# Peptides against a protein of PDB entry 3VZA: the designs that were tried, part 13

Target 1, 98 residues: chain A of PDB entry 3VZA
Amino acid sequence: RVERLCKSKELFEERLGLEIRRIHNEQLQFIFRHIDHKDPDKPYMFTLSINEQGDYEVTSCTPPLDCISEFQLKVRETNNFSAFIANIRKAFTALSFK
Target 2, 62 residues: chain B of PDB entry 3VZA
Amino acid sequence: AAYVTQLYYKISRIDWDYEVEPARIKGIHYGPDIAQPINMDSSHHSRCFISDYLWSLVPTAW

## One batch from the design tools (peptide; aimed at target 1 R22)

Design b2_p13_3_s1 (made by RFdiffusion4, then SolubleMPNN; from b2_p13_3, 7 letters changed)
Fold by OpenDDE base, seed 1:
Structure b2_p13_3_s1 (fold): chain B 98 residues (1-98), chain C 62 residues (1-62), chain A 13 residues (1-13)
Amino acid sequence: as target 1 above (98 residues)
Amino acid sequence: as target 2 above (62 residues)
Amino acid sequence: DESWKKMFEKLLE
């Protein structure tokens, strides 16, 4: 089981180009790579916490996204975390073309 | 690691086949209507193409 | 880890 879990994490990281890290103050850092085809290792990242009210809260976003606050609102309304992450990646992808 | 792998599934709805050779990207994507097989030869594609393709399977509708 | 249980329970609900 431990071997499977480790392998699973590695496969997801490489194939999705998404790394998930636990960082200080009970936050998760989501690091996207494979966004810029000209620079596949360039990271695009945001951090996420659960605030005192129990709601998703984006605590940082690098590079910044104008839409991130709206996405935070949408995920609170819909609880569709999958769409939340996918839309952020889509936004980072769009940003990489600018 | 269990929580993280569960989170990856929550995000992507992909379940990998762990018994194939490393160059084979094989699994199942569980969409809302139909499950779709994934079966790619990673040596035939760039890392960015593979990631873009897999993310294209994930709906962005809220 | 118990310290992360709350976070992941929220994310996985």
Scores: peptide ipSAE 0.612, ipTM 0.956, DockQ to the pose 0.829
OpenDDE base, seeds 2, 3, 4, 5: peptide ipSAE 0.609, 0.607, 0.608, 0.607; ipTM 0.956, 0.956, 0.956, 0.956

Design b2_p13_3_s2 (made by RFdiffusion4, then SolubleMPNN; from b2_p13_3, 6 letters changed)
Fold by OpenDDE base, seed 2:
Structure b2_p13_3_s2 (fold): chain B 98 residues (1-98), chain C 62 residues (1-62), chain A 13 residues (1-13)
Amino acid sequence: as target 1 above (98 residues)
Amino acid sequence: as target 2 above (62 residues)
Amino acid sequence: DPKWQAMFEKLLE
């Protein structure tokens, strides 16, 4: 089971170009790669926590996204975490073309 | 690792086939309607194309 | 770790 879980994580990291890390102060860091086809290893990332009210809170976003606050609101309203992550990746992708 | 893999599934709705050769990207995407197979030869595509394709399977509607 | 467990449980709701 442990071997399968490790393999699963590695497959997701490589194929989705998404790494998930636990970082200080009980935050998750989401690191997207494979965004810029000219620079596939360039990271696009944000950090996420659950605040004292129990709500999703984006604590950082690099590079910054104008839409991140709206996405935070949307995920709080809909609880659609999949769409939340997918939309962030879409926004990073759009940003890479600027 | 269990929590992380569960989170990946929650995000992507993809379940990989772990019994195929490494060059084969095979799995199932469980969309809101029907399940769709994933079956790619990774040697035919860039890492960015593969990621873009897989993410294209994930709905962005809230 | 209970703290991380609680966070993941929230994310996986």
Scores: peptide ipSAE 0.627, ipTM 0.957, DockQ to the pose 0.857
OpenDDE base, seeds 1, 3, 4, 5: peptide ipSAE 0.619, 0.622, 0.621, 0.627; ipTM 0.956, 0.957, 0.957, 0.957

Design b2_p13_3_s3 (made by RFdiffusion4, then SolubleMPNN; from b2_p13_3, 7 letters changed)
Fold by OpenDDE base, seed 4:
Structure b2_p13_3_s3 (fold): chain B 98 residues (1-98), chain C 62 residues (1-62), chain A 13 residues (1-13)
Amino acid sequence: as target 1 above (98 residues)
Amino acid sequence: as target 2 above (62 residues)
Amino acid sequence: DEAWEKMFKKLLE
């Protein structure tokens, strides 16, 4: 089972171009790659925590996204975490074209 | 790693077929309606294309 | 570790 879990993680990382890391202060770091077709390894990332109220909180975003605060609000309202992550990737993709 | 893999599924709704060769990207995407198969030859596509395609399967509607 | 479990419970609910 451990081998399967490791393989699964590796497949997701490579195929989705999304790495998920546990980092200090009880935060998750989401690192997107494969965004810029001219520079596939360029990282686009944000960090996420659960605040004192139990709500999703974006603690950092690099590069910054104007829409990240709105997305944070939306995920709190809808609890649609999948759409949250997908929209962030979409926003990073759009940013890479600028 | 269990939580992380579960999170990947939560995000993507993709379940991979682990019995195929590495060059074959095979799995199932579980959308809101009918599950759809994924079956790609990775040697025919760039990494970015593959990722973009897979992410295109994930709805962005809130 | 308990804090991480709480985090993932929230994310996976």
Scores: peptide ipSAE 0.647, ipTM 0.958, DockQ to the pose 0.892
OpenDDE base, seeds 1, 2, 3, 5: peptide ipSAE 0.643, 0.645, 0.646, 0.647; ipTM 0.957, 0.957, 0.958, 0.957

Design b2_p13_3_s4 (made by RFdiffusion4, then SolubleMPNN; from b2_p13_3, 7 letters changed)
Fold by OpenDDE base, seed 2:
Structure b2_p13_3_s4 (fold): chain B 98 residues (1-98), chain C 62 residues (1-62), chain A 13 residues (1-13)
Amino acid sequence: as target 1 above (98 residues)
Amino acid sequence: as target 2 above (62 residues)
Amino acid sequence: DPAWEKMFKQLLK
């Protein structure tokens, strides 16, 4: 089972181009790669925590996204975490063409 | 890694086929209505194309 | 790590 879990994580990281890291102060870092076709290894990332109220809170976003605050609001309203992550990736993709 | 893999599933709704050769990307995407198979030859595509394609399966509607 | 487990459980709700 441990071997399968490790393989699963590696497959997701490579195929989705999404790495998830645990970082200080109980935050998760989401690192997107494979965004810029001309620079596939260029990272686009944000960090996420759950605040004292139990709400999703974006604690950083690099590069910055104008829409990130709206997405934070939307995920709090809908609890659609999948759409939250997918929309962030879409926004990063759009930014890479700017 | 259990929590991380569960999170990946929560995000992507993809379950991989772990018994195929590494160059084969096989799995199932569980959309809101019906499940769809994933079956790609990775040697025919760039890493970016593969990622873009897989993410295209994930709905962005809130 | 109980603290991380709690966070993941919350995210996975």
Scores: peptide ipSAE 0.553, ipTM 0.955, DockQ to the pose 0.778
OpenDDE base, seeds 1, 3, 4, 5: peptide ipSAE 0.506, 0.545, 0.546, 0.503; ipTM 0.952, 0.955, 0.955, 0.952; seeds 1, 5 fail the geometry check

Design b2_p13_4 (made by RFdiffusion4)
Pose (drawn by RFdiffusion4):
Structure b2_p13_4 (pose): chain A 98 residues (1-98), chain B 62 residues (1-62), chain P 13 residues (1-13)
Amino acid sequence: as target 1 above (98 residues)
Amino acid sequence: as target 2 above (62 residues)
Amino acid sequence: SEDDIFKQLLAKS
């Protein structure tokens, strides 16, 4: 029951290396790990809200990505949240080699 | 708890097989077209490879 | 209220 739900969350967290936290001020924080193979536990994170217009809004990005504003515009236009998350992870992987 | 696992599905389109040993990464990835099985031995791979591989199943086209 | 943002995200298509 609830055990299955917790198990599912843990499997996703461990296997995708992605955690989602509900934090202050109506935000979700997405934390990617397993990005830098030399340091698998190092986090890369961004925070997101749905603003008063009902639009996706990235409210912070640590470390910064220069493409995340473009991604915000694209996710608003296409509503493709899956691709948005996937492209942010690709950007953090690339940033790690800069 | 249900809402965050539902969002994982929306992001990854993966449904796990919850009835297997912990060492097996088993599930199905869904898409526009036919669903694909996943059955990996976690002991054969690093955590990073597993994550990178699983994420490579997620399309990046907008 | 803690789930509202999840519900909004899931409702977007």

Design b2_p13_4_s1 (made by RFdiffusion4, then SolubleMPNN; from b2_p13_4, 9 letters changed)
Fold by OpenDDE base, seed 5:
Structure b2_p13_4_s1 (fold): chain B 98 residues (1-98), chain C 62 residues (1-62), chain A 13 residues (1-13)
Amino acid sequence: as target 1 above (98 residues)
Amino acid sequence: as target 2 above (62 residues)
Amino acid sequence: ADDALFQKLLSIE
């Protein structure tokens, strides 16, 4: 099972171009690649935590997204984390076209 | 790793077929309606195209 | 905690 889990993670990382890391201060870092077709390895990332109220909080976003605060509100309201991540990727994709 | 892989499923709703050769991207996407198969030859596509395609399966409606 | 974050995320229907 451990071997399967490792393989699964690797497949998701490569195929979705999304890496998920545990980082300091009890946060998760989401790193998107394969966003810019001219620079597939360029990372687009944000960090996520839970605040004192137990709500999702984006603690950083690189490059910055104007819409990230709205998405944070939306995911708190809907708890649709899938849409949250997908919309962030969509926004990063749009940003990559400058 | 268990938490991470579960999170990937929560995000993408994709379940991979682990019994195929590495060049074959095969799995099932479980959308809000009927589940749809994924079956691609990775050698025919760029990494960016593959990722874009797979993410296109994920609804963005809140 | 990231464990709490995971638990919240994994509790989503």
Scores: peptide ipSAE 0.597, ipTM 0.950, DockQ to the pose 0.620
OpenDDE base, seeds 1, 2, 3, 4: peptide ipSAE 0.595, 0.586, 0.593, 0.597; ipTM 0.950, 0.950, 0.951, 0.951

Design b2_p13_4_s2 (made by RFdiffusion4, then SolubleMPNN; from b2_p13_4, 9 letters changed)
Fold by OpenDDE base, seed 5:
Structure b2_p13_4_s2 (fold): chain B 98 residues (1-98), chain C 62 residues (1-62), chain A 13 residues (1-13)
Amino acid sequence: as target 1 above (98 residues)
Amino acid sequence: as target 2 above (62 residues)
Amino acid sequence: SENKLLEKLLSIK
C-alpha cells in the first residue's frame, strides 16, 4: 500500500505537472510545472490556507494572477475545488504566452 | 501519504492503472457523465503535451 | 490550520 501510494503521488506529479507541498504557517503550496512548453520546469504556484472563518484563502500567487481573487470567491461559493485548480492552471497557461 | 493521492483524485478525477509499463499512461477519468479511459504512450509526447491533455479532461465550469 | 484545511479538502464530495 505504501509503495502504491508513493508511486501514485509520483505519477500524478509527473503527469499532471502538479506538486502539492505542506509549508509553514499551516498552508498548502500548489506548484504547477509543464505550463510553458519552452520552459517546462518553470514553476507557477500559489499557496492556500483557511482563514478564521473556515474559508479558503489564497495567501500567495507567483506569478500573480488578476483572476485569483475571483477564483477564490468562486471556490468558496461552489466548493468546486477541481474547477478551482483547473482554472488556475488555465490562467497560468494563458499568462505564459506573455 | 494517502491524503496526497486523495487530493489528486479530487482534483483530477483520474485513477491510474499501476500495473502497466512506466511509459504507458493508462487510467480512467471519471467525469460527471461517463467515465472514459486514458491510454497513451508517453514516449510519443512531450511532458507539456501530456499534462495539457490530462488537464483538458478536467472541467472548468464552476 | 493545515489540518483543518486538509480536512476541508478531503471532505469535498
Scores: peptide ipSAE 0.657, ipTM 0.954, DockQ to the pose 0.587
OpenDDE base, seeds 1, 2, 3, 4: peptide ipSAE 0.654, 0.653, 0.648, 0.657; ipTM 0.953, 0.954, 0.953, 0.954

Design b2_p13_4_s3 (made by RFdiffusion4, then SolubleMPNN; from b2_p13_4, 9 letters changed)
Fold by OpenDDE base, seed 4:
Structure b2_p13_4_s3 (fold): chain B 98 residues (1-98), chain C 62 residues (1-62), chain A 13 residues (1-13)
Amino acid sequence: as target 1 above (98 residues)
Amino acid sequence: as target 2 above (62 residues)
Amino acid sequence: SDNDLLEKLLSIK
């Protein structure tokens, strides 16, 4: 089971181009790659925490996204974390086209 | 690893087939209405195409 | 919930 879990993580990282890390101050870092077809390894990332109220909070976004604050509001309203992450990826993709 | 893989599933709703050769991207996407199989030959696609395709399966409606 | 999963993940040292 442990070996499968490790393999699963690796498959998701490669196939989705999404790495998830736990970082300092109780945050998760989401690192997207495979966004820019001309530079597949270029990272697009954001960090996320749960504040004292229990709400999702985006603590950083690189490169910055104008829509990130709205997405934070939406995920708090809907609790649709899947759509939250997918929309961020879509936004990063759009940004990569300049 | 258990929690992060669970998170990947929560995000993507994809369950991989772990018994196939590495060049085969095989699994199931569990959409809101129906489950759809994933079955790709990775050697025929770029990494970016594969990722874009898989993410296209994930609804963006809130 | 997704929040619970995130909390669990964040609690891992």
Scores: peptide ipSAE 0.381, ipTM 0.949, DockQ to the pose 0.140
OpenDDE base, seeds 1, 2, 3, 5: peptide ipSAE 0.361, 0.315, 0.305, 0.381; ipTM 0.948, 0.943, 0.943, 0.948

Design b2_p13_4_s4 (made by RFdiffusion4, then SolubleMPNN; from b2_p13_4, 7 letters changed)
Fold by OpenDDE base, seed 2:
Structure b2_p13_4_s4 (fold): chain B 98 residues (1-98), chain C 62 residues (1-62), chain A 13 residues (1-13)
Amino acid sequence: as target 1 above (98 residues)
Amino acid sequence: as target 2 above (62 residues)
Amino acid sequence: SADDLLKKLLSIK
């Protein structure tokens, strides 16, 4: 089972181009790659925590996204975390075409 | 690791087929209405295309 | 839920 779980994580990381890390101060770091077709390894990332009120809070976003605050509001309202992540990736993708 | 993989599933709704060769990207995407198979030959696509395709399966409607 | 998973992940030290 442990082997399967490790393989699963690796497959998701490679195929989705999404790495999820636990970092300091009780945060999760979401790192997107495979965004820029000309530079597939270029990372697009944000960090997430749950604040004292129990709400999702984006603590950083690199590169910055104008829409990230709106997405934070939307995920708090809908609890649709899947759409949250997907929309962030969509926004990063759009940004890569600047 | 279990929580991370569960989170990936919650995000993507993809369940991989772990028994196929590495060059085959095979699984099932569980959309809101119907489950759809994933079956790609990775040698025919760039990593970026593969990722874009898989993410295209994920609804962005809130 | 995703929220529960996130909370669990964030609580791991």
Scores: peptide ipSAE 0.472, ipTM 0.955, DockQ to the pose 0.141
OpenDDE base, seeds 1, 3, 4, 5: peptide ipSAE 0.467, 0.368, 0.462, 0.467; ipTM 0.954, 0.949, 0.954, 0.954; seed 3 fails the geometry check

Design b2_p13_5 (made by RFdiffusion4)
Pose (drawn by RFdiffusion4):
Structure b2_p13_5 (pose): chain A 98 residues (1-98), chain B 62 residues (1-62), chain P 13 residues (1-13)
Amino acid sequence: as target 1 above (98 residues)
Amino acid sequence: as target 2 above (62 residues)
Amino acid sequence: SHDDLLKQLLAKS
């Protein structure tokens, strides 16, 4: 029951290396790990809210990505949240080689 | 708890097989077109490869 | 209210 739900969350967290936290001020924090193969536990994170207009809004990005504003515009236009998350992870992987 | 796992599905389109040994990464990836099985031995791979591989299943086209 | 942000994300198609 609830055990299955917790198990599902842990499987996703471990396997995708992605954690989701509900934090202050109506935000979710997405934390990617397993990005830098030399340091698998190092986190890359961004925070997101749905603003008063009902739009996706990235409220912070640590470390910064220069493309995340473009991604915000694209996710707003297409509503493709899956691609938004996938493109942010690709950007953090690339950033790690800069 | 249910709402976060639902969002993981929205993000990855993966449904896990919860009835397998912990060492097996088993599930199905869904998409526009036919669903694809996943059955990997976690002992054969690094955590990073597993994550990178699983994420490569997620389309990046907008 | 805690889950509302997750529900908003899930409602978007």

Design b2_p13_5_s1 (made by RFdiffusion4, then SolubleMPNN; from b2_p13_5, 8 letters changed)
Fold by OpenDDE base, seed 4:
Order: structure tokens, then C-alpha cells, then sequence
Structure b2_p13_5_s1 (fold): chain B 98 residues (1-98), chain C 62 residues (1-62), chain A 13 residues (1-13)
């Protein structure tokens, strides 16, 4: 089971181009790659925490996204975490086209 | 690893087939209406195409 | 809650 779990993580990282890390101050870092077809390894990332109220909070976004605050509001309203992450990736993709 | 893989599933709703050769991207996407199979030959696609395709399966409607 | 999984991940040291 442990070996499968490790393999699963590796498959998701490569196939989705999404790495998830736990970082300091109780945050998760989401690192997207495979966004820019001309530079597949270029990272697009954001960090996320849960504040004392229990709400999702984006603590950083690199490069910055104008829509990130709206997405934070939406995920708090809907709790649709999947759509939250997918929309961020979509926004990063759009940004990569300049 | 258990929690992060669960998070990947929460995000993507994809379950991989772990019994196939590495060049085969095989799994199931559990969409809101019906489950759809994933079955790709990775050697025929770029990494970016594969990722874009898989993410296209994930609904963006809130 | 919907964020239970995230909370679990964040609590791992």
C-alpha cells in the first residue's frame, strides 16, 4: 500500500503537473507546471492555509492573479475545492499566453 | 502520502490504474454525471498536452 | 466539513 501511495503521488505530479507541498506556518503550496507549452517546467504557484475561522485563505500567488481573491470568495461560498484549483490553473494558463 | 493522494483525488476525481506499464496513462475520471475512462499512450503526447487534457476533465463550475 | 482533508494535511508535522 505504501508503495502504491508513493507511486500514486508521482503519477499525479507528473500527469497533472501539480506538486503539493506542506510548508512553514501550516500552509500548503500548490505548484503547477506544464502550463506554458514553450516552457513546461516554469512553475506557477500559490499557497493556501485555513485561517482561525476555518476558511480557506490564499497566502501567496506567484505570478499574481487578479481573480484569486474572487476565487477565494467562491471556494468559501461553495466549498468546491476541485473547481477552485481547476480555476486557478485555468487562470495561470490564460496568464501564460500574456 | 495517503493524505496527499486523497487530496489529488479530491481535486481531480481521477483514479489511476497502477497495473499498467508506465507509458500507458490509464484510469477513471469520476465526473458529476458519469465516470469516464482515461486511456492514453503517453508517448504520443507532450507533457503539457497530457496535463491540459486531464485538467479539461475537471469542471470549473462552482 | 469540506476542508477536513486539508486540515489533516496541514496538521501533519
Amino acid sequence: as target 1 above (98 residues)
Amino acid sequence: as target 2 above (62 residues)
Amino acid sequence: AENDLLQKLLSIK
Scores: peptide ipSAE 0.387, ipTM 0.948, DockQ to the pose 0.136
OpenDDE base, seeds 1, 2, 3, 5: peptide ipSAE 0.319, 0.328, 0.313, 0.384; ipTM 0.942, 0.943, 0.942, 0.947

Design b2_p13_5_s2 (made by RFdiffusion4, then SolubleMPNN; from b2_p13_5, 8 letters changed)
Fold by OpenDDE base, seed 4:
Structure b2_p13_5_s2 (fold): chain B 98 residues (1-98), chain C 62 residues (1-62), chain A 13 residues (1-13)
Amino acid sequence: as target 1 above (98 residues)
Amino acid sequence: as target 2 above (62 residues)
Amino acid sequence: AENDLLEKLLSIK
């Protein structure tokens, strides 16, 4: 099972181009790659935490996204985390076209 | 790793077939209405195309 | 807290 879990993580990281890390201050870092077809290894990332009210809070976003605050509101409203991540990736993709 | 893989499933709704050769991207995407099979030859596509395709399966509607 | 975040995320339907 451990071997499968490790393999699963690796498959998701490579195929989705998404790495998820636990980082300092009790946050999760989401790192997207495979965004820019001209530079597939260029990272696009954001960090996420839970605030004192128990709500999702984006604590950083690199590069910055104008829509990130709106997405934060939407995910709090809908609890649709899948759409949240997908929309962020979509926004990063759009940004990569300059 | 268990929590991370669970999170990946929560995000993507993809379940991989772990019994195929590495070059075969095979699995099932569980969409809101129906489940769709994934079956790709990775050697025929770029990493970016594969990722874009897989993410295209994930609904962006809130 | 990280555990709270993970628990919240893993509880999503």
Scores: peptide ipSAE 0.499, ipTM 0.947, DockQ to the pose 0.547
OpenDDE base, seeds 1, 2, 3, 5: peptide ipSAE 0.489, 0.477, 0.495, 0.496; ipTM 0.946, 0.946, 0.947, 0.947

Design b2_p13_5_s3 (made by RFdiffusion4, then SolubleMPNN; from b2_p13_5, 9 letters changed)
Fold by OpenDDE base, seed 1:
Structure b2_p13_5_s3 (fold): chain B 98 residues (1-98), chain C 62 residues (1-62), chain A 13 residues (1-13)
Amino acid sequence: as target 1 above (98 residues)
Amino acid sequence: as target 2 above (62 residues)
Amino acid sequence: ADNALLEKLLSIK
């Protein structure tokens, strides 16, 4: 089972181009690759935490996204985390075209 | 770790078929209305295309 | 070890 879980993680990382890492201060880092077709390994990333009120909070975003604050509001309203991540990737994709 | 796989599922709603050869991208995407099979030959596509396609399955409506 | 963020995420239906 452990081997299967490791394989699962690797498949998701490669196929979705999304790495999820636990980092300091009880945060998660989401690292997107395969965004820029001319530079597939270029990372686009953000970090996420829970604030004192228990709400999702984006603590960093590289490169910066103008829409990230709105997305943070939306995910708090809807609790649709899937849409949250997908919309961020969509925004990064748009940014990659300059 | 189990929780990582769980996170990926909660994000993508994809369940992979782990019994196929490495070059075959096979699984099921569980959308809100239908379950759509995934079955791709990775040798026919770039890594970016594959990722873009899979993410296109994920609804962006809030 | 699980934290508040993971617990919230893993509670998503």
Scores: peptide ipSAE 0.633, ipTM 0.951, DockQ to the pose 0.649
OpenDDE base, seeds 2, 3, 4, 5: peptide ipSAE 0.401, 0.631, 0.331, 0.399; ipTM 0.948, 0.952, 0.942, 0.948

Design b2_p13_5_s4 (made by RFdiffusion4, then SolubleMPNN; from b2_p13_5, 8 letters changed)
Fold by OpenDDE base, seed 5:
Structure b2_p13_5_s4 (fold): chain B 98 residues (1-98), chain C 62 residues (1-62), chain A 13 residues (1-13)
Amino acid sequence: as target 1 above (98 residues)
Amino acid sequence: as target 2 above (62 residues)
Amino acid sequence: SENSLLEKLLSIK
């Protein structure tokens, strides 16, 4: 099972171009790659935590997204984490076209 | 870690077929209505295309 | 906290 889990993680990382890391201050970092077709390895990332109220909070976003605060509000309202991540990727993709 | 794969599933709703050769991207996407099969030859596509395609399966409606 | 974040995420239906 451990071997399967490792393989699963690797498949998701490569196929989705999404890496998930546990980082300092009890946060998760989401790193997107495969965004810019001209530079597939360029990372687009954000960090996520839970605030004192128990709500999702984006603590950083690189490069910055104008829409990230709205997405944070939306995920708090809907708890649709899948749409949250997908919309962020969509926004990063749009940004990559400059 | 188990939680990581669980997160990936909750994000993508994709379950991979682990019994195929590495070049075959095979699995199932579980949409809100109907589950759809995924079956691609990775050698025919760029990494970016593959990722874009898979993410296109994920609904963005809140 | 990270644990609470994970718990919240993993509790999503």
Scores: peptide ipSAE 0.592, ipTM 0.952, DockQ to the pose 0.580
OpenDDE base, seeds 1, 2, 3, 4: peptide ipSAE 0.574, 0.587, 0.583, 0.588; ipTM 0.951, 0.952, 0.951, 0.951

Design b2_p13_6 (made by RFdiffusion4)
Pose (drawn by RFdiffusion4):
Structure b2_p13_6 (pose): chain A 98 residues (1-98), chain B 62 residues (1-62), chain P 13 residues (1-13)
Amino acid sequence: as target 1 above (98 residues)
Amino acid sequence: as target 2 above (62 residues)
Amino acid sequence: SYNDIFKQLLAKS
């Protein structure tokens, strides 16, 4: 029941290397691990809210990505949240080789 | 707890097989077109490969 | 209220 839900969360966290935290001020924090193969536990994170207009809003990005504003505009336009998350992860992987 | 696992599905489109040994990464990836099985031995791969591979199943086209 | 942001994200299509 609830055990299955916790198990599902843990499988996603470990297998995708992605954690989602509900934090202060109406935000979710997305933490990617398993990005740098030389340091699998190092996190790359961004925070997100739904603003008063009902739009996606990235409220911070650590470390910064120069393309995340473009991604914000694209996710607002297309409503493709899956691609938004996938493109942010691709950007953190690339940043790790810079 | 249900809302965050639902969002994982929305993001990855993966549904896990919860009835397998922990060493097996088993599930199905869904898409526009036919669903695809996943059945990997976690012992054969690094954690990073597993994550990179699974993410490669997620389309990046907007 | 805790789950509202999750519900908003899931409602977007």

Design b2_p13_6_s1 (made by RFdiffusion4, then SolubleMPNN; from b2_p13_6, 8 letters changed)
Fold by OpenDDE base, seed 5:
Structure b2_p13_6_s1 (fold): chain B 98 residues (1-98), chain C 62 residues (1-62), chain A 13 residues (1-13)
Amino acid sequence: as target 1 above (98 residues)
Amino acid sequence: as target 2 above (62 residues)
Amino acid sequence: ADDDLLKKLLAIK
């Protein structure tokens, strides 16, 4: 099972172009690649924590997204984490076109 | 890696077929209405196309 | 809730 789990993570990372890391101060870092077709390895990333009130909090976003604060509000309202991540990727994709 | 793989499933709703050749991207996407198969030959597509396609399966409606 | 999984993930030492 451990081997299967490792393989699963690798498949998701490659196929979705999404890496998930645990970083300092109880945060998750989400790193998107395969966004810019001209530069597939260019990372687009944000960090996320759960604050003292138990709410999702975006602690950084690189490159910055104008919509990230609205998405944070939306995920707090809906708890639709899937849509949250998918919309961020969509926004990064739009940004990559300059 | 149990929790991270669970998180990937929570995000994508994709379950991979782990018994196929590495070049075959095979699995099932579990949408809100009906499950749909995924079956691609990765050698026919760029990494960006594959990722874009898979993410296109994920609803963005809140 | 969705945050339960995240909390579990963040709790791993």
Scores: peptide ipSAE 0.360, ipTM 0.948, DockQ to the pose 0.137
OpenDDE base, seeds 1, 2, 3, 4: peptide ipSAE 0.347, 0.359, 0.284, 0.351; ipTM 0.947, 0.948, 0.941, 0.948

Design b2_p13_6_s2 (made by RFdiffusion4, then SolubleMPNN; from b2_p13_6, 8 letters changed)
Fold by OpenDDE base, seed 2:
Structure b2_p13_6_s2 (fold): chain B 98 residues (1-98), chain C 62 residues (1-62), chain A 13 residues (1-13)
Amino acid sequence: as target 1 above (98 residues)
Amino acid sequence: as target 2 above (62 residues)
Amino acid sequence: SADDLLKKLLSIK
């Protein structure tokens, strides 16, 4: 089972181009790659925590996204975390075409 | 690791087929209405295309 | 839920 779980994580990381890390101060770091077709390894990332009120809070976003605050509001309202992540990736993708 | 993989599933709704060769990207995407198979030959696509395709399966409607 | 998973992940030290 442990082997399967490790393989699963690796497959998701490679195929989705999404790495999820636990970092300091009780945060999760979401790192997107495979965004820029000309530079597939270029990372697009944000960090997430749950604040004292129990709400999702984006603590950083690199590169910055104008829409990230709106997405934070939307995920708090809908609890649709899947759409949250997907929309962030969509926004990063759009940004890569600047 | 279990929580991370569960989170990936919650995000993507993809369940991989772990028994196929590495060059085959095979699984099932569980959309809101119907489950759809994933079956790609990775040698025919760039990593970026593969990722874009898989993410295209994920609804962005809130 | 995703929220529960996130909370669990964030609580791991």
Scores: peptide ipSAE 0.472, ipTM 0.955, DockQ to the pose 0.140
OpenDDE base, seeds 1, 3, 4, 5: peptide ipSAE 0.467, 0.368, 0.462, 0.467; ipTM 0.954, 0.949, 0.954, 0.954; seed 3 fails the geometry check

